Peptides against a protein of PDB entry 2YKT. Designs and how they scored, part 75

Target 1, 231 residues: chain A of PDB entry 2YKT
Amino acid sequence: SRSEEMHRLTENVYKTIMEQFNPSLRNFIAMGKNYEKALAGVTYAAKGYFDALVKMGELASESQGSKELGDVLFQMAEVHRQIQNQLEEMLKSFHNELLTQLEQKVELDSRYLSAALKKYQTEQRSKGDALDKCQAELKKLRKKSQGSKNPQKYSDKELQYIDAISNKQGELENYVSDGYKTALTEERRRFCFLVEKQCAVAKNSAAYHSKGKELLAQKLPLWQQACADPS

## One batch from the design tools (peptide; made by RFdiffusion4, then SolubleMPNN)

Design b2_p8_3_s3 (from b2_p8_3, 4 letters changed)
Fold by OpenDDE base, seed 1:
Structure b2_p8_3_s3 (fold): chain B 231 residues (1-231), chain A 8 residues (1-8)
Amino acid sequence: as target 1 above (231 residues)
Amino acid sequence: MYPEPNTS
């Protein structure tokens, strides 16, 4: 029946969220944590490299013929420090605004969805059982009428059951239809939340890349000319 | 738990 098909579709939406979306989201969070860890590792390794560059700048500053190059090397290290600070800010946002929030939601969502599905199923079954009961009673009444010498005795009661069946069928169909819309809305909410959080990450990433580009564009021409003028 | 989706 139409109602049975719609019921199946509704249950499948909830099952897809619980069995596919939420596990995939947990994996996404795990991969995000791994990515965060790797970026933190890059940050640490970069610090060591540019600290070593500063040491080279110190040696240049102590030299008789390369003093000005010491300042260049220090500037290179300082620009990197500023870029790295921007990366750290991005990572903090990535952790606090994406990973933590997704983790909190996905952990609670299994229970929420299970309860929502159970509530829907309980009410759907209740309406279905009430319909089935009326249909069964009508069938019994018709059997009695066919065997009776006075079938007109049952006519009013037959009409009453027909009307009750029609009403209950309509109520069931409406309930299941609304249930399906609700389930689809729940699914969409979850995807929208993910998209919104990823937009925040994208904005922070753009800021990081922009800052790096600006700083390097400002200084790189100066650094490239540092060796052209033999002092 | 999740925000309402923008009605498209």
Scores: peptide ipSAE 0.092, ipTM 0.791, DockQ to the pose 0.178
Fold by OpenDDE base, seed 3:
Structure b2_p8_3_s3 (fold): chain B 231 residues (1-231), chain A 8 residues (1-8)
Amino acid sequence: as target 1 above (231 residues)
Amino acid sequence: MYPEPNTS
């Protein structure tokens, strides 16, 4: 029946969220944590490299013929420091605004969805059973009427059962339909939340890349000319 | 728990 098909669809939406979406989201969070750790590692390794570059700049500054190149090397290291600071800010936002919030939600969501599905199933079954009971009683009444010398005695009761069946059928169909819409809304809310949080990550990432581009674009021409005019 | 989806 239409109601049975829609009931199956409703249950499948909840199952898809619980069995596919939420596990995939947990994996996404785990991969995000790995990515964060790797970027933190890059920042740490970069610090060592550019600290060594500063040391080369110090040696240039102490030299008789390369003093001005010391300033160039210091500027290169300083620009990198500023880029790394921007990366660290991005990582803090990535952790606090995306990973932590997703982790909190996915942990609570399993219990919430299980309870929601059980509530829906219980009420759906209750309405279905009540409908089946009325249909069975109507069938019994009709059998009694056919065997009776006075069938007219049962006519009013037959009409009452027919009306009750019609009403219960309509209530069941509406309930299942609303249940399906609710389930689809629950699924969409989760995807929308992910998209919105990922947009915030994208904005922060863009800010990091923009800062690096601006700083390097400003300084690189100067650095490229530093060796052309030995003082 | 989750925010309302954009309905536009």
Scores: peptide ipSAE 0.106, ipTM 0.798, DockQ to the pose 0.175
Fold by OpenDDE base, seed 5:
Structure b2_p8_3_s3 (fold): chain B 231 residues (1-231), chain A 8 residues (1-8)
Amino acid sequence: as target 1 above (231 residues)
Amino acid sequence: MYPEPNTS
């Protein structure tokens, strides 16, 4: 029936969230933690490289013929420091605003969805069973009427069962329909939350890239001329 | 738990 098909679809939505979405989200969080660790590693390794560049700048500053190039090398290292500060802020947001929040939600969601599905199934079954019982009683009544010398005796009761069946059928269809809409809404909320959190991360990442581009664009022309114009 | 989605 239409109600049975829609019931199956409703259950499949909940199952897809629990069995596909949530496990995939846990994997996404794990991959995010790996990515965070790698970026933190880059930051640390870069510090060592640019500290070594500062040492080269110190040597230039001590020279008689290359003193001004020392300042250039120091500026290069300082620009890197500022870029890394922006990266660190991005990583903090990545951890606190995305990974931690998703992790907290996914751990709680299994129990929530299980309870929601169980509640839906229990009520759907209750309404279905009540309908089936009423249909069975009507069938029993009709059988008695066919064997009776006075079928008219059962006419009013037959009408009462027909009305009751119609009402119960309508209630079941409405309940299952609302259940399906609710399930789809639950699925959409989870994807929307992921998108929103990823947008926040994207904004922070854009700020990091923009700051780096700006700082380098301001200084690079000066650095490129340093050897050609030693004055 | 999750925010309300846009109308679908």
Scores: peptide ipSAE 0.099, ipTM 0.797, DockQ to the pose 0.183
Fold by OpenDDE base, seed 4:
Structure b2_p8_3_s3 (fold): chain B 231 residues (1-231), chain A 8 residues (1-8)
Amino acid sequence: as target 1 above (231 residues)
Amino acid sequence: MYPEPNTS
């Protein structure tokens, strides 16, 4: 029936969220944590590299003929420091605005969705059982009427069951329809939340890249001229 | 638990 089909669709939406979306989201969070750790590792490795660059700048500053190149090397290291600060801010935002929030939600969502599905199933079954009962009673009544010498005795009761069946069918259809819309909305909310959080990540990433580009664009021409003969 | 969708 239409209601049975829509019921199956409704259950499948909840099952898809619980069995496909949420596990995939947990994996996404895990991959995000790995990515965060790798970026932190890059930060640490970069610090060592630019600390070594500073040491080269110190040596240049101590030389008789390359003193000005010491300042260039120090500027290169300083630009890195500023870029690194921006990266750390981005990583902090990535952790706090994406990973933590998704982790909190996905852990709570299992219980929430299970309860929501169970509530829906219980009410759907209750309405379905009530409908089935009325249909069964009507069938029994009709059998009695067919065997009776006075079928008119059952006419009013037959009409009552017909009306009850019609009403219960309508209630069931409406309930299942609303349930399906609710389930689809629940699914959409989860995807929308993910999209919104990923947009925040994108904005923070853009800020990091922009800052780096600006700093390097400002200084790179000066550094490129540092070895030219004075003119 | 989840916010309302921006579009529905």
Scores: peptide ipSAE 0.099, ipTM 0.803, DockQ to the pose 0.185

Design b2_p8_3_s4 (from b2_p8_3, 4 letters changed)
Fold by OpenDDE base, seed 1:
Parts: structure tokens; C-alpha cells; sequence
Structure b2_p8_3_s4 (fold): chain B 231 residues (1-231), chain A 8 residues (1-8)
């Protein structure tokens, strides 16, 4: 029946969230933590490289013929420090605004969805059982009427059961339809939350890339000219 | 728990 099909669809939405979406989201969070750790590792390795570059700048500054190149090397290291600071701010946002919030939600969601599905199933079954009972009573009444010498005695009661069945069928269909809409809304909320948090991360990532581009674009022409002018 | 989706 239409109601049975809609009921199956409703249960499948909840099952898909619990069995597919939430496990996939946990994996996504784990992959995000791995990515964060790798980027933190890049930060640490970069510090060692640019500290070594500063040492080369110190040697140039101590020379008689290459003093100005010392300043260039120091500027290169300083620009990198500023870019790296921006990366650290982006990573902090990535952790606090995406990973932590998703982890908190996915942990609480299993219990919430299980309770929501159980509530829906209980009420759906209750309405279905009430309908089946009413249909069974109508069938019994019709059998009694067919065996009676006065069938007209049961006519009003038969009409009452027909009306009750129609009303209960309509209530069941409406409840299952609303249940399906609710389940789809619950699924959409989860995807929307993920999209919104990814948008925030994307904005912070764009700020990191923009800052790096601006700093390098400003200084690179100056650094390129430094070797053309022998002091 | 989750924000309402933009029902717009």
C-alpha cells in the first residue's frame, strides 16, 4: 500500500543516517584530524628551514661585500613567519569550528536518532493496529448481518465502522507522510550543518592564501633586484 | 541539536 511504502521510506532515511551518514562523518572527522596533524608537522619543519635561512642572513650581514643580501634573507624568513602565523590561525579555526563541533554532534546523534525512530515506529504501529482492528470488527459485523433474519438492525453500525476505517486510514497516511518529511528534514539538517562549517573553513583558508600571496607579491620584486646591484 | 535547514 501507499502507506506501507512511505513507512519503509521513512525507516530507510533514519537507517541511512545511522548506518551510512554518521559512520562516514566519523571517518571524515578522523581524516580531518590526520590532515591537521600533517599541517602542524609542516609548520614545525618549516621553522627549522627558515631558522637555517636566518643563519645564512647573519653570515651575509657579517661580510664586507654582501651586507644588503643579509637584509633580503631576513625579510624572506620574516615573510614566511607571517604566512605561518596565518596558517596556525586557520588550523585553530579548523579544529575548533569544524572538527570539535562535528565530533560533539555525531556522538550525541546516535541516541537521538534511535529514540526518534523508535517513537515513530511505535506510533505508526499503534495507528496501524487500530485500523486493522476496526477492519476486523466490520468483517465480523457483516458476517453476523448475513446470517441474521433482520440485516437492517446492523446497517447503522456498519456505516459507523466504514466511517471509522476511512478516518483511521487517513490519519495513518497523514502520520506516515509527516514522518517521512520529518526524516528528510533531519537528514538535510545534518548535511546543511556540514556545508556551513565547511564554508567557514573555506573562508579562513582563503584568508591564509590571500595573506601569503599579498606578502610575497609585495616583496618579491625587491628581492629579485638585490643581486643586480653589486655594492 | 542541528540548526534548521534554510527552508527558504
Amino acid sequence: as target 1 above (231 residues)
Amino acid sequence: MYPDPDTS
Scores: peptide ipSAE 0.094, ipTM 0.768, DockQ to the pose 0.181
Fold by OpenDDE base, seed 4:
Structure b2_p8_3_s4 (fold): chain B 231 residues (1-231), chain A 8 residues (1-8)
Amino acid sequence: as target 1 above (231 residues)
Amino acid sequence: MYPDPDTS
């Protein structure tokens, strides 16, 4: 029946969220944690490289003919420090605004969806069983009427069962239809949340890239000219 | 915003 097909579709939406979306989201969080760790590793490795650059700047500052190049090397290291500070802020936001929030939601969501599906199934079955019971009672009544010498005795009761069946069928169809819309809304909310969190990550990433571009664009012409001036 | 599941 139409109601049975829509019931199967509703259950399949909940199953898809529970068995495909949530496991995939857990994997996404795990991949995000790996990515965060790798970026933290880049920050640490970069610190060592630019600390070594500072040491080269110290040697230039101690020289008789390259003192001004010491200041250039120190400026290069300082600009990198500012870029790394912006990266650390981006990573903090990535952790707090995306990973932590997704991890909390995916853990709570398993229980929520299981309860929601169970509630839907219980009420759908209750309405279905009530319909089946009325249909069975109508069938019994018709058998009694066919064997009776006075079939008119059962006519009013037959009409009552027909009306009850029609009403219960309509209630079941409406309930399953609303259940399907609710399930699709639940699925959409989860994808929308993921998109919103990725938008926050994209904004923070854009701020990091913009700050780095601005700092380098300001200083790079000065650094490029430093060797053209003969001492 | 994905509403927090009502901890009912």
Scores: peptide ipSAE 0.093, ipTM 0.745, DockQ to the pose 0.357
Fold by OpenDDE base, seed 2:
Formats: C-alpha cells, structure tokens, sequence
Structure b2_p8_3_s4 (fold): chain B 231 residues (1-231), chain A 8 residues (1-8)
C-alpha cells in the first residue's frame, strides 16, 4: 500500500542517518584530527627551521660585508613566525569550532535517532493495528449479515465501520507522510550543520592565507633586492 | 543547527 511504502521510506531515512551518515561523520572527525596533527607538526617543524634562519641572520649581522643581509634574514623569519601564529589560531578554531562540536553531536545523535525512530514506529504500528482491527470487525459483521435473515439490522453498524476505516486509513497515511517529512528534515539538518561548521573553518582558513599573502607580498620585493647592492 | 538530543 501507499502507506506501507512511505513507512519503509521513512525507516530507510533514519537507517541511512544511523548506519551511513553518523559512521561517515565519525570517520570525517578522525580524518580531521589526523589533519590537525599533521598541521601542528608543520608548525613545530617550522619553528626549528626559522630559528635556524635567525641564527644565520645573527652571523650575517656579525659579518663585515653582509650586515644588511642579517636584517633581511630576521625579517624573513619574523614574517614566517607571524604566518605560523595565524596557522595556530586557525588550528584552534578547527579543533574547537568544527571537530569538538561535531564529535559532541555525533555521540548524542545515536540515542536521539533511535528514540525518534522507535517513537515513530510505535505510533505507526498503533495506528496500523487499530485500522486492521476495524477491518477485521467489518469482515466479521459482513459474515454475520450474510448469514442473517434480517441483514438490514447490521446496515448502520456496517456504515460506521466503513467510515471508521476510512478515517483511520487517512490518519495513518497522514502520520506516515509527516513522519517521512520529519525524517528528511532531520537528515538535512545534519548536513546543514556540517556545512555551517565547515564554513566557519573556511573563513578562518581564508584569514590565514590572506595574512600570509599580504605579509609576503609586502616584504618579498625588498628581500629580492637585498643582494643587488653589495656594500 | 539541528537541536541537541537533550533539548528535544
């Protein structure tokens, strides 16, 4: 029946969220944590590299013929320090605004979805059983009427059961239809939340990239000219 | 944002 098909569709939406979306989201979070760790590793490694660059700048500053190149090397290290600081801020946001919040939601969502599905199934079954009972009683009444010498005695009651069946069928169809819409809305909300959190990360990432580009664009021409005029 | 399970 139409109601049975819609019921199966509704259950399939909940199953898709629980069995596909949420496990995939957990994997996404895990991959995000790996990515965060790798970026933190980059930041740490960069510190060592630019500290070594500072040391080269110190040596240049102590030289008789390369003193001005010391300032250039210090500027290079400082700009990259600022870039790395911005990366660290982006990573904090990535952790706190994306990963942690997704992890909290996905952990709670299994219980929520199970309860929501169970509630839907219970009410759907209740309405279905009530319909089936009414149909069964109508069938019994019709059998009694056919065996009776006075079938007209059962006519009013037959009409009442027909009306009750029609009403219960309509109620079941509406309930299942609303259940399906609700399930689709629940699925959409989860994707929307992911998109919203990813947008926040994207904004912070854009700020990181913009700051780095700005700082390098400002200084790089000066650094490129530093060796043109040997003193 | 979908509601938190504890608030629904």
Amino acid sequence: as target 1 above (231 residues)
Amino acid sequence: MYPDPDTS
Scores: peptide ipSAE 0.075, ipTM 0.756, DockQ to the pose 0.290
Fold by OpenDDE base, seed 3:
Order: C-alpha cells, then structure tokens, then sequence
Structure b2_p8_3_s4 (fold): chain B 231 residues (1-231), chain A 8 residues (1-8)
C-alpha cells in the first residue's frame, strides 16, 4: 500500500542517517584531527627552518661585502613567521568551530535519532493495529449479519465501522506522510550544518592564502633585486 | 540541536 511504502521510506531515511551519515561524519572528524596535527607539525618544522635562515642572515650582516643580504634574509624569515601565525589562527578556528562542534553533535545524535525512530515506529504500529482491529470487527459483523434472519439489525453498526476504518486509514496515511517529511528534514539539517561549518573553514583558509600572497607579492621583487647590485 | 535547514 502507499502507506506501507512511505513507512519503509521513512525508516530508510533514519537508517541512512544512523548507519551511513553519522559513521561517515565521525570518520570526517577523525581525518580532520589528523589534518590538524599534520599542519601543527608543519608549523613546528617551519620554525626550525626559518630560525636557521635567521642565523644565515646574522652571518651576512657580520660580513664586509654582504651586509644588505642579511636584511633580505631577515625579511624572508619574518614574512614566513607572519604566514605561519596566520596558519595557527586558522587551525584554532578549525578546531574550535568545526571539529569540536561536529563531535558534540554526532555524539548526542545517535541517541536522539534512535528515540525519534522508536517513537515513530510505536505510533505507526499503534495506528495500524487500531485499523486492523476495526477491519476485523467489521468482518465479524458481516458474518453475523449473513447468518441472521434480520440482516438490517446490523446495518447501522456496519456503517459505523466503515466510517471508522476510513478515518483510521486517513490518519495513518497522514501520520506516515508527516513522518517522512520530518525524516527528510532531519537529514537535510545535518548536511546543512556540515556545509555551513565547512564554509567557515573555507573563509579562514582563504584569509590565510590571501595574507601569504599579499606579503610575498610585496617583498619578492625587492628580494630578487638584492643580488643584482655588484657590490 | 541542528539549525533549521536554509529553506531559502
């Protein structure tokens, strides 16, 4: 029946969220934590490299013929420090605004969805059982009427059961239809939340890349000219 | 718990 099909669809939506979406989201969070750790490692390694570059700049500054190149090397290290600081700020946002929030959501969601599905199933079954009972009583009444010398005695009761069946069928169909819409809305909310949080990450990433581009574009021409002057 | 989906 249409009601049975929509019921199956409704249950499948909840199952998809619980068995596919939420586990995939947990994996996404785990991969995000790994990515964060790797980027933190890059920042740490970069510090060592550019500290060593500063040391080369100090040596140039102490030389008789390469003093100006010392300033260039210091500027290179400083620009990179600023880029790394911007990366660290992006990582803080990535952790606090994306990973932590997703982790909190996914942990609570399993219990919520299980309870929501169970409530839906219980009420759907209750309405179905009430319909089946009315149909069974109508069938019993019709058998009694066929065996009676006065079938007209049961006509009013038969009409009452027919009306009750029609009403209960309509209530069941509406309940299942609303249940399906609710389930689809719950699924959409979860994807929307992910998209919104990922948009925030994208904005922060864009800011990081923009800052790096600006700093390097400003300084790189100057650095390229530093060796062209024969001292 | 989740925000309402953008019904835009």
Amino acid sequence: as target 1 above (231 residues)
Amino acid sequence: MYPDPDTS
Scores: peptide ipSAE 0.095, ipTM 0.772, DockQ to the pose 0.178

Design b2_p8_5_s2
Fold by OpenDDE base, seed 5:
Structure b2_p8_5_s2 (fold): chain B 231 residues (1-231), chain A 8 residues (1-8)
Amino acid sequence: as target 1 above (231 residues)
Amino acid sequence: PEDPWADV
């Protein structure tokens, strides 16, 4: 029946969230943690490299003929430090605003979805059983009427069962339809949250890249001229 | 159980 098909579709949405979406989301979180760790590693390695560049700047500053190039090398290292600070802020947001929140939600979701599905199934079955019972009673009544010398005495009860069946069918169909819409909304809200949080990450990433571009664009022309200007 | 997606 249409109601049975819609019921199956509803259950399949819940199953897809529990068996496909949530495991995939856990994997996404794990991959995010790996990415965070790698970027933190880049930040650490970069510190060592630019600390070594500062040492080269110190040597230039101690020289008689290259003193001004020491300041250039220090500026290069300082600009990089500022860029790395922006990366660290991005990583902090990535951890706190995306990974932690997704992890908390996905860990709680199994219990929530199981309860929601069970509630739906219980009520759907209750309505279905009540419908089946009314249909069975109508069938019994009709059988009694056919064997009776006075079938007219059952006519009012027959009409009552027909009306009850019609009402219960409509109620079941509406309940299952609403259940399906609810299930699709449950699926959509999970994807929407992921999209919204990923948009926040993208904005933070854009801010990091913009800051780096601005800092380098400001200084790079000066650095490029440093060797052309003999002291 | 609490709805973990109540804010969405």
Scores: peptide ipSAE 0.414, ipTM 0.922, DockQ to the pose 0.936
Fold by OpenDDE base, seed 4:
Structure b2_p8_5_s2 (fold): chain B 231 residues (1-231), chain A 8 residues (1-8)
Amino acid sequence: as target 1 above (231 residues)
Amino acid sequence: PEDPWADV
């Protein structure tokens, strides 16, 4: 029946969220944590490299013929420091605005969805059973009427069951239809949240890249000229 | 249970 098909579709949406989306989201969070760790590793490794560059700048500053190149090397290290500060801010946002929030939601979601599905199933079954009962009683009544010498005795009761069946069928169809819409909304809001949080990540990433580009664009021409200047 | 996505 239409109601049975819609019921199956509704259950399948909940199952898809529970069995496909949530596990995939947990994996996404895990991959995000790995990515965060790798970026933190880059930051640490970069610090070591630019600290070593500062040491080269110190040596240049101590030389008789390369003092001005010491300042260039220090500026290179300072620009890196500023870029790394921006990266650290981005990473904090990535952790706090994306990973932590998703982790909290996905952890709670199993219990929530299980309860929501169970509630829907219980009510759907209750309405279905009530309909089936009315249909069965109508069938019994019709059998009694066919065997009776006075079928008219059962006519009013037959009409009552027909009306009850019609009403219960309509109620079941409406309930299942609303249930399906609710389930689709549950799915959609999860994807919407993910999209919104990824937009925030993208914005923060853009800010990091822009800052780096600006700083390097400002200084690079000066650094390129440094070796051409007579000491 | 509380809806984890109530803010969405």
Scores: peptide ipSAE 0.413, ipTM 0.921, DockQ to the pose 0.943
Fold by OpenDDE base, seed 1:
Structure b2_p8_5_s2 (fold): chain B 231 residues (1-231), chain A 8 residues (1-8)
Amino acid sequence: as target 1 above (231 residues)
Amino acid sequence: PEDPWADV
């Protein structure tokens, strides 16, 4: 029936969230933590490289013929430090605004969805059983009427059961339809949250890239000219 | 149980 098909669709939405979305989201969080760790590792490794560059700048500053190149090397290391500070800010936001929030939500969601599905199933079954009972009583009444010498005696009661069945069928269909809309809304809210948080990550990433581009664009022409200008 | 997505 239409109501049975809609009921199956509703249950399938909840099952898809519980069995596909939530496990996939847990994996996404795990991959995000791995990515964060790798980026933190890049920051640490870069510090060692640019500390070594500062040492080369110190040697240039101690030379008689390359003193001005020491300042260039120090500026290169300083620009890197500023870029890395922006990366660290982005990583903090990535952790606190995306990963932590997703982890909290996905941990609680299994219990919430199980309760929501059980509530829906219980009420759907209750309405279905009430409908089945009325249909069974109508069938019994019709059998009694066919065996009776006065079938007209049962006509009013038959009409009452027909009306009750129609009303209960309508109530069941409406309940299952609303249940399906609710389930789809639950699914959509989860994807919308993910999209919105990824937009925030993208904005923070754009700020990091912009800052790096600006700093390098400002200094690179000066650094490129340094070797052409003899002291 | 509490709706973990109530803020969405």
Scores: peptide ipSAE 0.409, ipTM 0.921, DockQ to the pose 0.936
Fold by OpenDDE base, seed 3:
Structure b2_p8_5_s2 (fold): chain B 231 residues (1-231), chain A 8 residues (1-8)
Amino acid sequence: as target 1 above (231 residues)
Amino acid sequence: PEDPWADV
């Protein structure tokens, strides 16, 4: 029936969220944590590299013929330090605003969805059972009427059962339809949250790349000329 | 149980 098909669709939406979306989201969070750790590792390794570059700058500054190149090397290290600081700020935001929030939500969601699905199933079954009962009673009444010498005695009751069946059928169909819409809304809001949070990540990433581009674009021409101008 | 997505 239409109601049975819609019921199956509704249950499948909840099942998809619980069995596909939530596990995939947990994996996404785990991969995010790995990515964060790797980027933190890059930042740490970069510090060592640019500290070593500063040491080369110190040696140049102590030389008689390369003093000005010392300043260039210091500037290179400083620009990179600023870029790395921006990366660290992005990582803090990535952790606190995306990963932590997703982790909290996904941890609680299994219990919530299970309860929501059970509530829906209980009410759907209750309405279905009530409909089936009315249909069974109508069938019994019709059998009694056929065996009776006065079938007209049962006519009013038959009409009442027909009306009750029609009403209960409509209520069941509406309930299941609304249940399906609710389930789709539950799915959609989870994806919407993910999209919104990823937009925030994208904005932070764009800001990081822009800052790096600006700093390097400003200084790189100066650095490129440093060796062409012997002091 | 509380809706973990109530803010969405």
Scores: peptide ipSAE 0.404, ipTM 0.919, DockQ to the pose 0.930

Design b2_p8_6_s1 (from b2_p8_6 with N6D)
Fold by OpenDDE base, seed 5:
Structure b2_p8_6_s1 (fold): chain B 231 residues (1-231), chain A 8 residues (1-8)
Amino acid sequence: as target 1 above (231 residues)
Amino acid sequence: SYGEPDTS
């Protein structure tokens, strides 16, 4: 029936969230933690590299013929320090605003969805059973009427059961339809939350990239000319 | 809770 098909579709939405979306989201969080760790590793490695660059700048500053190049090397290291600080801020946001929040949601969601599905199934079955009972009673009444010497005695009761069946069928169809809309809304809400959190990450990443681009664009022409200027 | 879905 139409109601049975829509019931199956509703259950499949909940199953897809529980069996596909939530496990995939847990994997996404795990991959995010790995990515965060790798970027933190880049931060640490960059510090060592630019500290070594500062040492080269110190040596230039101690020279007689290359003193001004010492200042250039220090500026190069300082710009990269500022870029790295912006990366660290982005990573903190990535952890606190994306990973932690997704982890909290996915942990609670399995229990919530199981309860929601169970509630829907219980009420759907209750309405279905009540419909089946009325249909069975109508069938019994019709059998009694066919065997009776006075079939007219059962006509009013037959009409009452027909009306009751029609009403219960309409209630079941409406309930299942609303259940399907609710399930689709639950699925959409989860994807929307992920998209919104990724938008926040994208905004923070854009700020990091913009800051780096601006700082380097401002200084690079000066650094490129430093060796052409006679000491 | 998850954010409200866009109902547009």
Scores: peptide ipSAE 0.128, ipTM 0.780, DockQ to the pose 0.189
Fold by OpenDDE base, seed 2:
Structure b2_p8_6_s1 (fold): chain B 231 residues (1-231), chain A 8 residues (1-8)
Amino acid sequence: as target 1 above (231 residues)
Amino acid sequence: SYGEPDTS
């Protein structure tokens, strides 16, 4: 029946969230943690590299013929330090605003969805069973009427069952329809939440990239000229 | 709760 088909669709939405979305989200979080770790590793490795660059700048500053290049090397290291600081801020946001929040959601969601599905199934079954019972009683009444010498005695009661069946059918269809809409809304909410959190990360990433671009654009021309100037 | 879906 139409109601049975829509019921299956409703259950499939919940199953898709539970069996596809949530496991995929857990994997996404895991991949995010790996990415975070790698970026933190970059930051750490960068520190060592630019500390070594500072040492080269110190040597230049101690030289007779390359003193000005010492300042250039220090500036290079400082700009990169600022870029790395911005990366660290982005990483904190990435961790706290995306990964942690998604992890908290996915942990709670299994129980929530199971309860929601169970509630829907219980009520759907209750309405279905009530309909089936009413249909069965009508069938019994009709059999009794056919065997009776006075079939008209059962006419009013037959009409009452027909009306009750119609009403219960309508209630079941409406309930299943609303259940389907609710399930789709639950699915959409999860995707929207992911998108919103990813937008926050994107904003922070944009700030990181912008800051780096600005700092480098400001200084790079100066650094490029440093070796062209006679000592 | 998850974020509210845009009004579909």
Scores: peptide ipSAE 0.101, ipTM 0.783, DockQ to the pose 0.211
Fold by OpenDDE base, seed 1:
Order: structure tokens, then sequence, then C-alpha cells
Structure b2_p8_6_s1 (fold): chain B 231 residues (1-231), chain A 8 residues (1-8)
């Protein structure tokens, strides 16, 4: 029936969220934590490299003929420090605004969805059972009427069961339809939340890339000229 | 709860 198919679709939405979306989201969070760890590793390695560049700048500053190149090397290291600070701020945001919030949601969501599905199933079954009961009673009444010498005795009660069946069927169809809309809304809400959190990450990433571009664009021409200027 | 989806 239409109601049975709509019921199946509703259960399938909840099943898809519970068995596909939530496990995939847990994996996404795990991959995010791995990515964060790798970026922290890059940060640490970069610090060592630019600390070594500062040491080269110190040696230039101590030289008789390359003092001005010491300042250039220090500026290169300082620009890197500023870019790195921006990366660290992006990573903090990535952790706090995306990973932590997704983790909090996914941990609670299995219980929430299970309860929501069970509530829906219980009420759907209750309405279905009430419909089936009325249909069964109508069938019994019709059998009794066919075997009776006075079928007209049962006519009013037959009409009452027909009306009750129609009303209960309409109520079941509406309930299942609303259940399906609710399930789709629950699914959409989860995807929207993910998109919103990824938008926050994207904004922070854009800020990091912009800052790096600006700093390097400002200084790079000066650094490129440093060796062309006669000492 | 997840945020309300933008109902377009």
Amino acid sequence: as target 1 above (231 residues)
Amino acid sequence: SYGEPDTS
C-alpha cells in the first residue's frame, strides 16, 4: 500500500543516517584529527628550518662584507613566523569549531535517532493495528450478516466500521507522510551542520592564505634586490 | 541538536 511504502521509505532514511552517515562522519572526524596532527608536524619541522635560517642571518651579520644580507635573512624568518602563527590560529579553529563540535554531535546522535525511530515505529504500529482490527471486525460482521436471516440488522454497524476504517487509514497515511518529512528534515539538518562547519574552516583557511600572500608580496621584491646592491 | 537547515 501507499502507507506501507512510505513507512519503508521513512525507516530507510533513519537507517541510512544511523548506518551510513554517522559511521562516515566518525571516520571524517578521525581523518580530520590525522590531518591536524600532520599539520602540527609540519609546523614543528618548519620552526626548525627557519630557526636554522636565523642562524645563517647571524653569520651574515657578523661578516665584513654581507651584513645587509643578515637583515634580509632575518626578515625572511620573521615573515615565516607570522605565516606560521596564522596557521596555528587556523588549526585551533579547525579543532574547536569543526572537530570538537562534530564529535559532540555524533556521540549523542545514535541514541537520539534510535529513540526517534522507535517512537515513530511504535506509533505507526499502533495506528496500523487499530486499522487492522477495524478491518477484521468489519469482515466478521459481513460474514455474520451473510449468514443472517435479517442482514439489515447489521447495516448501521457496517457503516460505522467503514467510516472508522476510512478515518484510521487517512490518519495512518498522514502520520507516515509526516514521519517521512521529519526523517528527511533530520537528514538534511545533519548535512547542513557539516556544511556550515566546513564553511567556517574554509574562511579561516582563506585568511591564512591571504595573510601569507600579502606578507610575501610586500617583502619579496626587497629580498630579490639585496644581492644586486653593491656593498 | 543539529542546526535548523535553511529551508529554502
Scores: peptide ipSAE 0.128, ipTM 0.781, DockQ to the pose 0.189
Fold by OpenDDE base, seed 4:
Structure b2_p8_6_s1 (fold): chain B 231 residues (1-231), chain A 8 residues (1-8)
Amino acid sequence: as target 1 above (231 residues)
Amino acid sequence: SYGEPDTS
């Protein structure tokens, strides 16, 4: 029946969220944590490299003929420090605005969806069983009427069962239809939340890349000029 | 759960 098909579709939406989306989201969070750890590792390794660059700048500053190149090397290290600070801010946002929030949502969602599906199934079954009972009673009544010397005795009761079946069928169809719309809304909300959190990450990443580009574009011409032979 | 505005 149309009701049975739409019921199956509704259950399949909940199953898809529980069995496909949520496990995939947990994997996404795990991959995000790995990516965060790798970027933190880059931060640490970069600090060591630019600390070593500062040491080269100190040696230049102590030289008789390369003092101005010492200042250039210090500026290179300082620009890196500023870029690194922006990366750390981006990583904090990545952790707090994406990973933590998704982790909290996915952990709570298993219980929420299980309860929502169970509630829907219980009410759907209750309405279905009530319909089946009315249909069975109508069938029994018709069998009694066919064996009776006075079929007219059962006519009013037959009409009552027909009306009750029609009403219960309509209630079941409406309930299942609303259940399907609700399930699709639940699915869409989860994808929208993921998209919105990824937009926040993208904005923070853009700020990091912009800051780095601006700082390097401003300083690089000065550093190149310092290496030109004194005229 | 996904649609509750952060009331913080």
Scores: peptide ipSAE 0.135, ipTM 0.753, DockQ to the pose 0.173

